# Ledger of designs, part 128: peptides against a protein of PDB entry 3J47

Target 1, 121 residues: chain A of PDB entry 3J47
Amino acid sequence: IRLTNQLKSLKGLQSKLKDVVEYLDKVINKELPINHTILGKLQDVFNLLPNLGTPDDDEIDVENHDRINISNNLQKALTVKTNDELMVIYISNLVRSIIAFDDLIENKIQNKKIQEQRVKD
Target 2, 26 residues: chain B of PDB entry 3J47
Amino acid sequence: NAQYHLLVKQGDGLLTKLQKYGAAVR

## One batch from the design tools (peptide; made by RFdiffusion4, then SolubleMPNN)

Design b2_p28_5_s4 (from b2_p28_5, 23 letters changed)
Fold by OpenDDE base, seed 4:
Structure b2_p28_5_s4 (fold): chain B 121 residues (1-121), chain C 26 residues (1-26), chain A 28 residues (1-28)
Amino acid sequence: as target 1 above (121 residues)
Amino acid sequence: as target 2 above (26 residues)
Amino acid sequence: SDLDELLQLVLNGERQLTELQKELEAVS
């Protein structure tokens, strides 16, 4: 039961990770804004992942140990990949914020120049 | 992990600066 | 002058973000 739940969670995580990668590609290509819902879901998954990696000490038969180790390594790899993707999203948001501020500053500079010209006329 | 945290810290520093500038422009 | 200083600070921020993006791409 627990292994099946871990595999199901891993499959769900993999599917979400794929969606995030696709979203990130669209963000990098400036086609779509960052989806806050996806970011929130990724954060929730990340917060839950450390709890999935704690081996509860109970009666896991020795034969499943190798499969569990492979699953744990895959989960760790997926966690790292998810963290990297979250970083890319965060940086992309920062870049967008900076661009928006640049536009705001330029607009203010232009408005100031227009006002100065009107005072001279 | 350490490089990641450093990168995030640098990004947060930039965001903080940007916020201060946005407040000064208001 | 204050607006020019703000612009310079934003440009510095953009440069730092570009560097962060390069580091992220190198890690990915």
Scores: peptide ipSAE 0.298, ipTM 0.857, DockQ to the pose 0.031; fails the geometry check
Fold by OpenDDE base, seed 2:
Structure b2_p28_5_s4 (fold): chain B 121 residues (1-121), chain C 26 residues (1-26), chain A 28 residues (1-28)
Amino acid sequence: as target 1 above (121 residues)
Amino acid sequence: as target 2 above (26 residues)
Amino acid sequence: SDLDELLQLVLNGERQLTELQKELEAVS
C-alpha cells in the first residue's frame, strides 16, 4: 500500500513537473505571467521529496531493493528537474522585476526632464 | 545542487539591489 | 545626481541578470 501510494505520488509529481515546464516555456516566451500558486505547490512538493527517499529499514527482499533503488534514482532525477524548473522560474521573475524597474526609472528620468524644461521656460 | 544554490544566491543579491533602487526612487 | 546613480544601479542589475541567464542556459 505505501509503495503504491509513493509510486502514484511520483507519477503525480512527474505530471505536475511537466505542466510546470510547459508553463515556464510560456513564461520564457513572454506568453504568460508566472503563476505563484504553481510555484508554491512545487516548493511544497520539493520540501516533501526528502521524506519519500527513506525506506523504513524493514527486511525488504532483494527484488524490492532494486525497485527501491530505481525509485530513488527516479526521485533524484525528478528532484534535479524540479530544482532546475524552480531556478528558471526564479530567474524569470528577477528578469521581469528588473524590466519593470527599468521602465520606472525611465519614466522618472522623463518626468525630471519635463520639470527641468518647465523651470527653464 | 551547489551550482543551483550559487545561482539563487546571485539572484537574491540582484533582487536586494533592485529593491534598494526602488526604495531610493520612491 | 541621484537619478544617474539609480540608472547605473539598474544597468548593473541588467548585466548581472544577463550573466545569470547565461549560467542557466549553460546548465540546461
Scores: peptide ipSAE 0.293, ipTM 0.857, DockQ to the pose 0.032; fails the geometry check
Fold by OpenDDE base, seed 3:
Structure b2_p28_5_s4 (fold): chain B 121 residues (1-121), chain C 26 residues (1-26), chain A 28 residues (1-28)
Amino acid sequence: as target 1 above (121 residues)
Amino acid sequence: as target 2 above (26 residues)
Amino acid sequence: SDLDELLQLVLNGERQLTELQKELEAVS
């Protein structure tokens, strides 16, 4: 029962990560803005993932060792994937910030040119 | 992990520079 | 001059972002 619930939770997490990836692809393609709520949830998942990989050292039989190793490898792979997704989100936010600063700079340059023209008239 | 942290650190450095610039322009 | 310096900072930032995007694509 507990293992099945953990597997279900992991599958749910994987599905959510896929949704985040799809959202990030749309953001990278400038189709959608970044959603801060999605980012926050992804951060929460990332913070919880390291704790999901600590097997309680209780006497789990040898046959479960391969399944536990597969589960740990899957969790590690999901953690890496989550880290990559967080990195994509972070880079996307940086790109947006840079674009916003570029627009601000351009606006200031234009305003300065307008002021210089007004002083010459 | 180390490469990820390096990328994040580089991005944070860029963000900090942008923030300093934005503050200087105000 | 301050606007020119700012523009240069933004251009440098865009270059760094482009490099980070390439690294991310390489890791993905």
Scores: peptide ipSAE 0.283, ipTM 0.854, DockQ to the pose 0.031; fails the geometry check
Fold by OpenDDE base, seed 5:
Structure b2_p28_5_s4 (fold): chain B 121 residues (1-121), chain C 26 residues (1-26), chain A 28 residues (1-28)
Amino acid sequence: as target 1 above (121 residues)
Amino acid sequence: as target 2 above (26 residues)
Amino acid sequence: SDLDELLQLVLNGERQLTELQKELEAVS
């Protein structure tokens, strides 16, 4: 049961990661803004992941150990992938913020030039 | 991981420079 | 002069941003 739940959670995480990747691709292509809801859901998944890795079930059935290790490796791989996706999102937001700020600075410079020209007239 | 952290740090540095520029324009 | 310096700072920022975007694309 626990392994099945872990696998299901991992599959859910994988699906969410896919959604995040698709979203990130749209963000990179400037088609959509970063969705905070997706990030929040991804964070929730990450907060649940550590609870999936505690082998608190003392029943060392040797057959379960290999499946647990595979599940843990997959979970770890998905965690890494999710972190990478979050990182891409963060960088994309940073880039957008920088561009927006540059545009604001340029607009302010232009406004200042217009005001200086009006004072000279 | 290390490359990403480096990239993030570089981005933060750029943002800081941009903020200083914005403050100078104000 | 101050405005020109500010413009140069913006241009430098844009260049660095472009480099950061390239690095991001390389990691993606």
Scores: peptide ipSAE 0.256, ipTM 0.839, DockQ to the pose 0.031

Design b2_p28_6_s1 (from b2_p28_6, 19 letters changed)
Fold by OpenDDE base, seed 3:
Structure b2_p28_6_s1 (fold): chain B 121 residues (1-121), chain C 26 residues (1-26), chain A 28 residues (1-28)
Amino acid sequence: as target 1 above (121 residues)
Amino acid sequence: as target 2 above (26 residues)
Amino acid sequence: SDDEELEKELKKLEEQKKLLTEIMEKLE
């Protein structure tokens, strides 16, 4: 029962992560506008991700080692793959944001220069 | 791994530029 | 006010980038 519930929760998480990836791909392709609420929830997930990788909670009972190891390896592999995909999407969005801010900063610098020239004039 | 590192390096370069511009606007 | 808002958004972006870098380092 407990293991089945964990597997169901993991499948649910995987499905949700897939939905997030599909959504992010649509946003990247400009098929959908950026939803701030979804982005905020995604940020919360990313803020929680560093806590998912802390090995310290592995003190749970050693006895069912072989099935747990295969499940943990699959979970780790799926987590790594999913994290890699999410990271690529995240980096792409980060780069776009950086470019947009760079353009905004340049525009602001130009506007300041124009104002300074008008005052000297 | 190499493509991933390259992408990260590019992101870091852009962030550094952004930080420099932000400091110049202040 | 616009400069302050831009600075806040930049700071958030930097924090996200740091987190992403940490995740990448853990995946290596």
Scores: peptide ipSAE 0.364, ipTM 0.864, DockQ to the pose 0.306; fails the geometry check
Fold by OpenDDE base, seed 1:
Structure b2_p28_6_s1 (fold): chain B 121 residues (1-121), chain C 26 residues (1-26), chain A 28 residues (1-28)
Amino acid sequence: as target 1 above (121 residues)
Amino acid sequence: as target 2 above (26 residues)
Amino acid sequence: SDDEELEKELKKLEEQKKLLTEIMEKLE
C-alpha cells in the first residue's frame, strides 16, 4: 500500500511536471500568460518532498527498505533535479514576459504622449 | 532551495510592480 | 556539467532581473 502510494505520488508529480513543461512551452509561444498557480503548485510539491521520505513504519523488512529507499532517493533526486530545471525555465520565461510587458508599457506611454501633444496642437 | 525561493520571490515582486505600473498607465 | 549549465542560466536570469529592476525604477 505505501509503495503504491509513493509510486502514485511520483507518477502524479511526473504528470504535474509534464503539465508545467507544456505550460511553459505555451508561455514561450505567447499563447498563455505566466500562471502563478503552477508556480504555487511546484512550491507545494517542493515543500512536500521532505515528507515523502519519512519511513515512520518501523516494521517493514530492512533489506527491501534499502533497495526501495535507494530507488525512492534516486527518484526523489531526479524529481528535485527536474523541478529545479523547470523552475529555471519558469523564471527565464517570467523575466522574458516582464521585459515584453515593460516594452508594452513604454509603447503605451509613448502613444499617450503623442496623443496629448496632438490635442495641444 | 532557499536561494531559488528567494529568486522566485524577487521575480514575483517584479511582476507585481510591473502589473501595478500597467494598471497606472491604463 | 548539467548543474554548471543551470548555474550559468540562473546567473543570466539574475542579470536580466537586475536590468529589469533598473528599467522599472526609471519608469517610476
Scores: peptide ipSAE 0.339, ipTM 0.865, DockQ to the pose 0.029
Fold by OpenDDE base, seed 5:
Structure b2_p28_6_s1 (fold): chain B 121 residues (1-121), chain C 26 residues (1-26), chain A 28 residues (1-28)
Amino acid sequence: as target 1 above (121 residues)
Amino acid sequence: as target 2 above (26 residues)
Amino acid sequence: SDDEELEKELKKLEEQKKLLTEIMEKLE
């Protein structure tokens, strides 16, 4: 069960990561706005990742210690990966904000030039 | 991680410069 | 002059656009 859940989560994370990359590419290309649903899905994955390693308090036989360590390491690795993905999304949002601000500045400069020309005429 | 943090820092630096420019245009 | 200030601002904006483009290229 745990291995299957880990594999499923890994596959899910891989799929989401792919989706995030595809989304980021579309955002970079100004083809799509930020999809909050992607952020929500990533958050859901992040929230599920810690839960995937909570051993139900079942039989702690000594052989479980290595399994717990492997599970914790996998969860930690997945958490780090998720954090990296969230950071990428953050950067993408930042880039969009910068582009939007750049356009606003350019518009203001143009408007100022137009006003100055009108005053000279 | 280090490359990512570098990209974030570069983006933040750009944003800060852009903000300063926007304030100057106002 | 106001025009010189505008030119300076435009130059700064162009530099920022360049930096942004470089960041975008790194994200791809």
Scores: peptide ipSAE 0.342, ipTM 0.847, DockQ to the pose 0.058
Fold by OpenDDE base, seed 2:
Structure b2_p28_6_s1 (fold): chain B 121 residues (1-121), chain C 26 residues (1-26), chain A 28 residues (1-28)
Amino acid sequence: as target 1 above (121 residues)
Amino acid sequence: as target 2 above (26 residues)
Amino acid sequence: SDDEELEKELKKLEEQKKLLTEIMEKLE
């Protein structure tokens, strides 16, 4: 019963991770705006995922080690992939912010030039 | 991974500079 | 003088934007 519930929870998490990846892909492709709430929840999931991979239980038999190691490696690979996607989104937002600041600075320079011309006239 | 972290650090440095400029212009 | 300083700051921001764009291109 406990193992079945853990498998069901893992399957649910996998489905949610897939949905997140699809969302991130849509955001990267500029099809959808970045939702900060979704990003925050993803970060929370990532902070919780490392805690799911430390079995403190000393007694797990050697034969299941390969399947558990494959599952942990897959989870790590998925974590790395999602971290990469999150970083791409972060960098894209930084670029947009820089462009917006450049435009703001240019507008301020233009406004100062207009004010200086008005004082000279 | 190391190249990626370096890239993120560079981006964070740019963001920090941008924030300083925004504060100086305000 | 203040406008020249602002232009220098803009130039630095443009260089940073270029660097960031190059980073984005490497990530794509």
Scores: peptide ipSAE 0.331, ipTM 0.858, DockQ to the pose 0.067

Design b2_p28_6_s2 (from b2_p28_6, 20 letters changed)
Fold by OpenDDE base, seed 1:
Structure b2_p28_6_s2 (fold): chain B 121 residues (1-121), chain C 26 residues (1-26), chain A 28 residues (1-28)
Amino acid sequence: as target 1 above (121 residues)
Amino acid sequence: as target 2 above (26 residues)
Amino acid sequence: SDDEELERELELLERQRKLLTELMKKLE
């Protein structure tokens, strides 16, 4: 029973990972717009991914080691790329927030000038 | 990382100045 | 292509940052 439940959970995780890959492929192909919420969740997943690059030196056969290492290197490269993209998005949002704040300040100054002019009239 | 931290630091500096200006306009 | 797009977005952000810095200097 416990082993069967673990296998079911692993299969569920594998299916979810496949869905994420399919989503990322659609985003790369510009079939879907970038969803910031999904990207944030993906970032969280990548940050929670144990450093798959700690080679636990366990005796896994040399041929599987190369495929796993290539997959891990690709995953790391994709993680770095995703982190860089998220960084750019974060900075863009920060700049937009600053611009919006500047516009708010300017609007407040203009409103104050209009009120002062109304008091003088 | 270093370039990112520098950019974030510059953004924080600008944000701080904007906050001071916003407080002065209040 | 994606790296080039990221570089273009970074350049746009740098231009916006410069513009904001100039606006802040005018407000000082």
Scores: peptide ipSAE 0.323, ipTM 0.857, DockQ to the pose 0.029; fails the geometry check
Fold by OpenDDE base, seed 4:
Structure b2_p28_6_s2 (fold): chain B 121 residues (1-121), chain C 26 residues (1-26), chain A 28 residues (1-28)
Amino acid sequence: as target 1 above (121 residues)
Amino acid sequence: as target 2 above (26 residues)
Amino acid sequence: SDDEELERELELLERQRKLLTELMKKLE
């Protein structure tokens, strides 16, 4: 059971790493924005990692408990890091949207001023 | 996390102001 | 590194946020 779970975890990690690499390649090729897909894939990896850590209540030797706790802590830390990265991306997109909206407002104001001048002439 | 949430909140506030301005310019 | 790129993006976002805040103040 443990070996099977480790193999499944490793396969999942391998698949996600492959996805991350594919995404990185797309980002390098400017096909996708860098931060969104890497973070998405990292999130997928981290979402797959918690599924690695509930061994059923069978006799887990005491020595493995510390290693499992360290692994869970690392996974949690990585999840937090990924969440922080996603938040940064979200804020970036929000800021870009606000800038675009500000530019739109300014353009509308300018267009109104031009129309008002044309009516006065 | 707390700093990020604060930043997000500030961004949301700014977005709301922009939306109000956009509505006023319409 | 990915961390450095993320930090740069965060800094860019912070600058943009500051700019938007200033624009918002002008609209008030």
Scores: peptide ipSAE 0.386, ipTM 0.873, DockQ to the pose 0.031; fails the geometry check
Fold by OpenDDE base, seed 5:
Structure b2_p28_6_s2 (fold): chain B 121 residues (1-121), chain C 26 residues (1-26), chain A 28 residues (1-28)
Amino acid sequence: as target 1 above (121 residues)
Amino acid sequence: as target 2 above (26 residues)
Amino acid sequence: SDDEELERELELLERQRKLLTELMKKLE
């Protein structure tokens, strides 16, 4: 069961890596704007990363380990950047929702005051 | 991560206060 | 350019956060 899940995770990561490479090639070719699709793919990679958390891959060759560590550090940095961007977007949307709600409350208060004045007249 | 969670908690707190205010105006 | 766009979005969020904080103070 664990090995099958690891193989499935590796296949998923491999598929996503292929998608990222294909996207990067499209970005290099100026066919797609950089941020949104990279962000989506990086999110997909990050969603796959928790499934990769078996520490037991000891035997990967030292040269691949440095490249994997650099790639993991770059991916981690890109993931942090992506998370920060998503956080910014989330907070912006939350703030917009709060402002819109405040405006609705104020409009309701004003309408209530106008109705109370009309009843007193 | 901790700053993110704090910011999300603050946003949730503001949303809750806004909901209470909306309920009090009703 | 992407970093500048992110920085502009961050600045907009900071302004919005400040507005929310002011609204929060008015609700207290």
Scores: peptide ipSAE 0.330, ipTM 0.852, DockQ to the pose 0.030
Fold by OpenDDE base, seed 3:
Structure b2_p28_6_s2 (fold): chain B 121 residues (1-121), chain C 26 residues (1-26), chain A 28 residues (1-28)
Amino acid sequence: as target 1 above (121 residues)
Amino acid sequence: as target 2 above (26 residues)
Amino acid sequence: SDDEELERELELLERQRKLLTELMKKLE
């Protein structure tokens, strides 16, 4: 059961990784714009990846260890980059929300002035 | 990471100020 | 390049942040 679940998780990860690669290739080829939903899913994968590296698999052959370490470093670098991109998107959305709120406040002030003028008249 | 958190914190602070202003205008 | 796209997005964000800062100053 546990081994079967691990195999299923690994297959799921492999499938997701393939999907990410296919998506990145399409973005590089300008076939698709950057999709925020895919970026969010990628972020979730990267946030889970450090947890998938259970340190107990230390018994895997030393020669694969260098490739795994390089892969982990690359994944870490990609995670940082993705986090930075998501931060940019978050701040952009925050700014947009603030602008929209400012416009709402100004509209309310104007409406109040119009009402006050109508009462004076 | 620290710069990121600082920037997010500043954005949240601005949002909070804007919310207070909106409440005062109501 | 992906790095250039990221840099452009960062620049856009910086401009938006600046605009927000100016709006905040007007509200104060």
Scores: peptide ipSAE 0.333, ipTM 0.855, DockQ to the pose 0.028; fails the geometry check

Design b2_p28_6_s3 (from b2_p28_6, 19 letters changed)
Fold by OpenDDE base, seed 1:
Structure b2_p28_6_s3 (fold): chain B 121 residues (1-121), chain C 26 residues (1-26), chain A 28 residues (1-28)
Amino acid sequence: as target 1 above (121 residues)
Amino acid sequence: as target 2 above (26 residues)
Amino acid sequence: SDDKELEEELRKLDEQKKLLTEIEKKLE
């Protein structure tokens, strides 16, 4: 039962991670705006990942030490993967903000040129 | 991690340039 | 596969940053 729940949770996390990647691709391609709700949910999932590997029970027999180490390594690997995805999202948002600002500056320059032409006429 | 920090630093550099340009256009 | 996809996304982002750098050079 516990292993099945862990596998189900891991599969759910993997599915959400895939959804985030797909969303990021759409964001990079300017097909969709950034959904802060998806990012928040992803952060929540990752904040819960360390808690999924804390055996609160002191009675974990020595034979489980290798399994615990493997589980901890998998959780660490998943945490690193998540951090990398969040970083990509952050950079993507930053680039979008820069592009939007560049467009605003260009629009202001064009408006000034139009005003200067009107004063010369 | 180092590559990410480099990318963030480059993005911040671009933002700073954009801000300077925005101030010059004002 | 997911790592490769992330790397491709990072590449696209770098291309966008390069384009922004070119725009900045035109504004200077």
Scores: peptide ipSAE 0.377, ipTM 0.865, DockQ to the pose 0.028
Fold by OpenDDE base, seed 3:
Structure b2_p28_6_s3 (fold): chain B 121 residues (1-121), chain C 26 residues (1-26), chain A 28 residues (1-28)
Amino acid sequence: as target 1 above (121 residues)
Amino acid sequence: as target 2 above (26 residues)
Amino acid sequence: SDDKELEEELRKLDEQKKLLTEIEKKLE
């Protein structure tokens, strides 16, 4: 039962990660704004992922150890993938901020030019 | 992991520069 | 002088934006 639940959770996480990647692609393409709620949920999943690999004190039958190790490796791989996705979101936000600052700078330069022209007239 | 941390560090550096620039523009 | 400094900062930001965009493309 626990292994089945872990597998189901992992599949759910994989599906969510796929959805996040698709969302990130749309955000990169400026088709959609970043959804902070999705990001928060992903962060929560990541914070919980290390805990999913902690063996609760139940009698670890030796045969289950190999399956747990495989599950932990998959969780690590998923963690890496999600970290990459979070990084993409972060980068995308930085790029947007840069663009906004560039526009602000250009506006300031234009305003200065207008003021200089007014002083010369 | 190392590449990720490097990327994050570069992003943070950029953000810091942007903040300084924004403060200078104000 | 302020305009020159601003332009240089803008150039640096553009370079960083390019790097970020390249990283985003690698993560896709």
Scores: peptide ipSAE 0.388, ipTM 0.872, DockQ to the pose 0.061; fails the geometry check
Fold by OpenDDE base, seed 2:
Structure b2_p28_6_s3 (fold): chain B 121 residues (1-121), chain C 26 residues (1-26), chain A 28 residues (1-28)
Amino acid sequence: as target 1 above (121 residues)
Amino acid sequence: as target 2 above (26 residues)
Amino acid sequence: SDDKELEEELRKLDEQKKLLTEIEKKLE
């Protein structure tokens, strides 16, 4: 039950993240107007992400087109990193659950052996 | 993406097995 | 008989745990 709920939550988060990326792509392609409220919430999420290196204060006067590409690459890298981290956490929880079940099985085997010995005595 | 989906699929398979074992131990 | 089946199931779980641990190490 707990692991199933975690998996469902992770799948839900993945789906939501995909929807956000699709929305951002549509906004970039000018297919949809920029929603400032959604953009502000996304910015807050990105600001809560560990500082992927302060863009070095190198005033790279990279033309506006390159800045948009760098920002998109950074957002993509952040999204991929967050997804990978969530996957690691998910796998770690699965492994911990497997270990707990292994211990439960071993305890059950030991209890059965003790009962069988008591019946033979 | 393909590696990610494969990993998720493997995790789902393991979760299903864990549920079966949990039911057998109860 | 039930104990042998349970031990075989435990062995399969251990193999899966090993595989998952190897995947985790590749993601770190």
Scores: peptide ipSAE 0.374, ipTM 0.869, DockQ to the pose 0.123
Fold by OpenDDE base, seed 5:
Structure b2_p28_6_s3 (fold): chain B 121 residues (1-121), chain C 26 residues (1-26), chain A 28 residues (1-28)
Amino acid sequence: as target 1 above (121 residues)
Amino acid sequence: as target 2 above (26 residues)
Amino acid sequence: SDDKELEEELRKLDEQKKLLTEIEKKLE
């Protein structure tokens, strides 16, 4: 039962991550705007993950230590994966900002050239 | 990782272009 | 005034790029 639930949760997370990647690809391709709801869902997933560093679990019997270590390793891996996804979102936003700024600069250069031509006439 | 690095490289390329344009507008 | 605003935005973008590059180095 617990392993099945973990597998189901992993599959659910994998599906969600796939959806996030697909969304990010669409965002990179300018097909869709950034959806803040995806970020919120990722944050919720992160908040549902137990903190890797809570020292209070030291009292649980040696047999549970392997299970806790596996859970912690999984949680760490998921945390890293979530962080990587957030970074991809951040990069995508940065790239969009750069493109918008590039267009703004080009427009300004063109306007300056037009003004210089008007002064020569 | 490879896709991430590729995306970063693309962002860096755009940033470099932006810097060149910014210098040209001065 | 517009040129100064554009320069400030460029600076912000450069700072963000630097932060991103540092994060990438930590992931490697």
Scores: peptide ipSAE 0.379, ipTM 0.870, DockQ to the pose 0.463; fails the geometry check

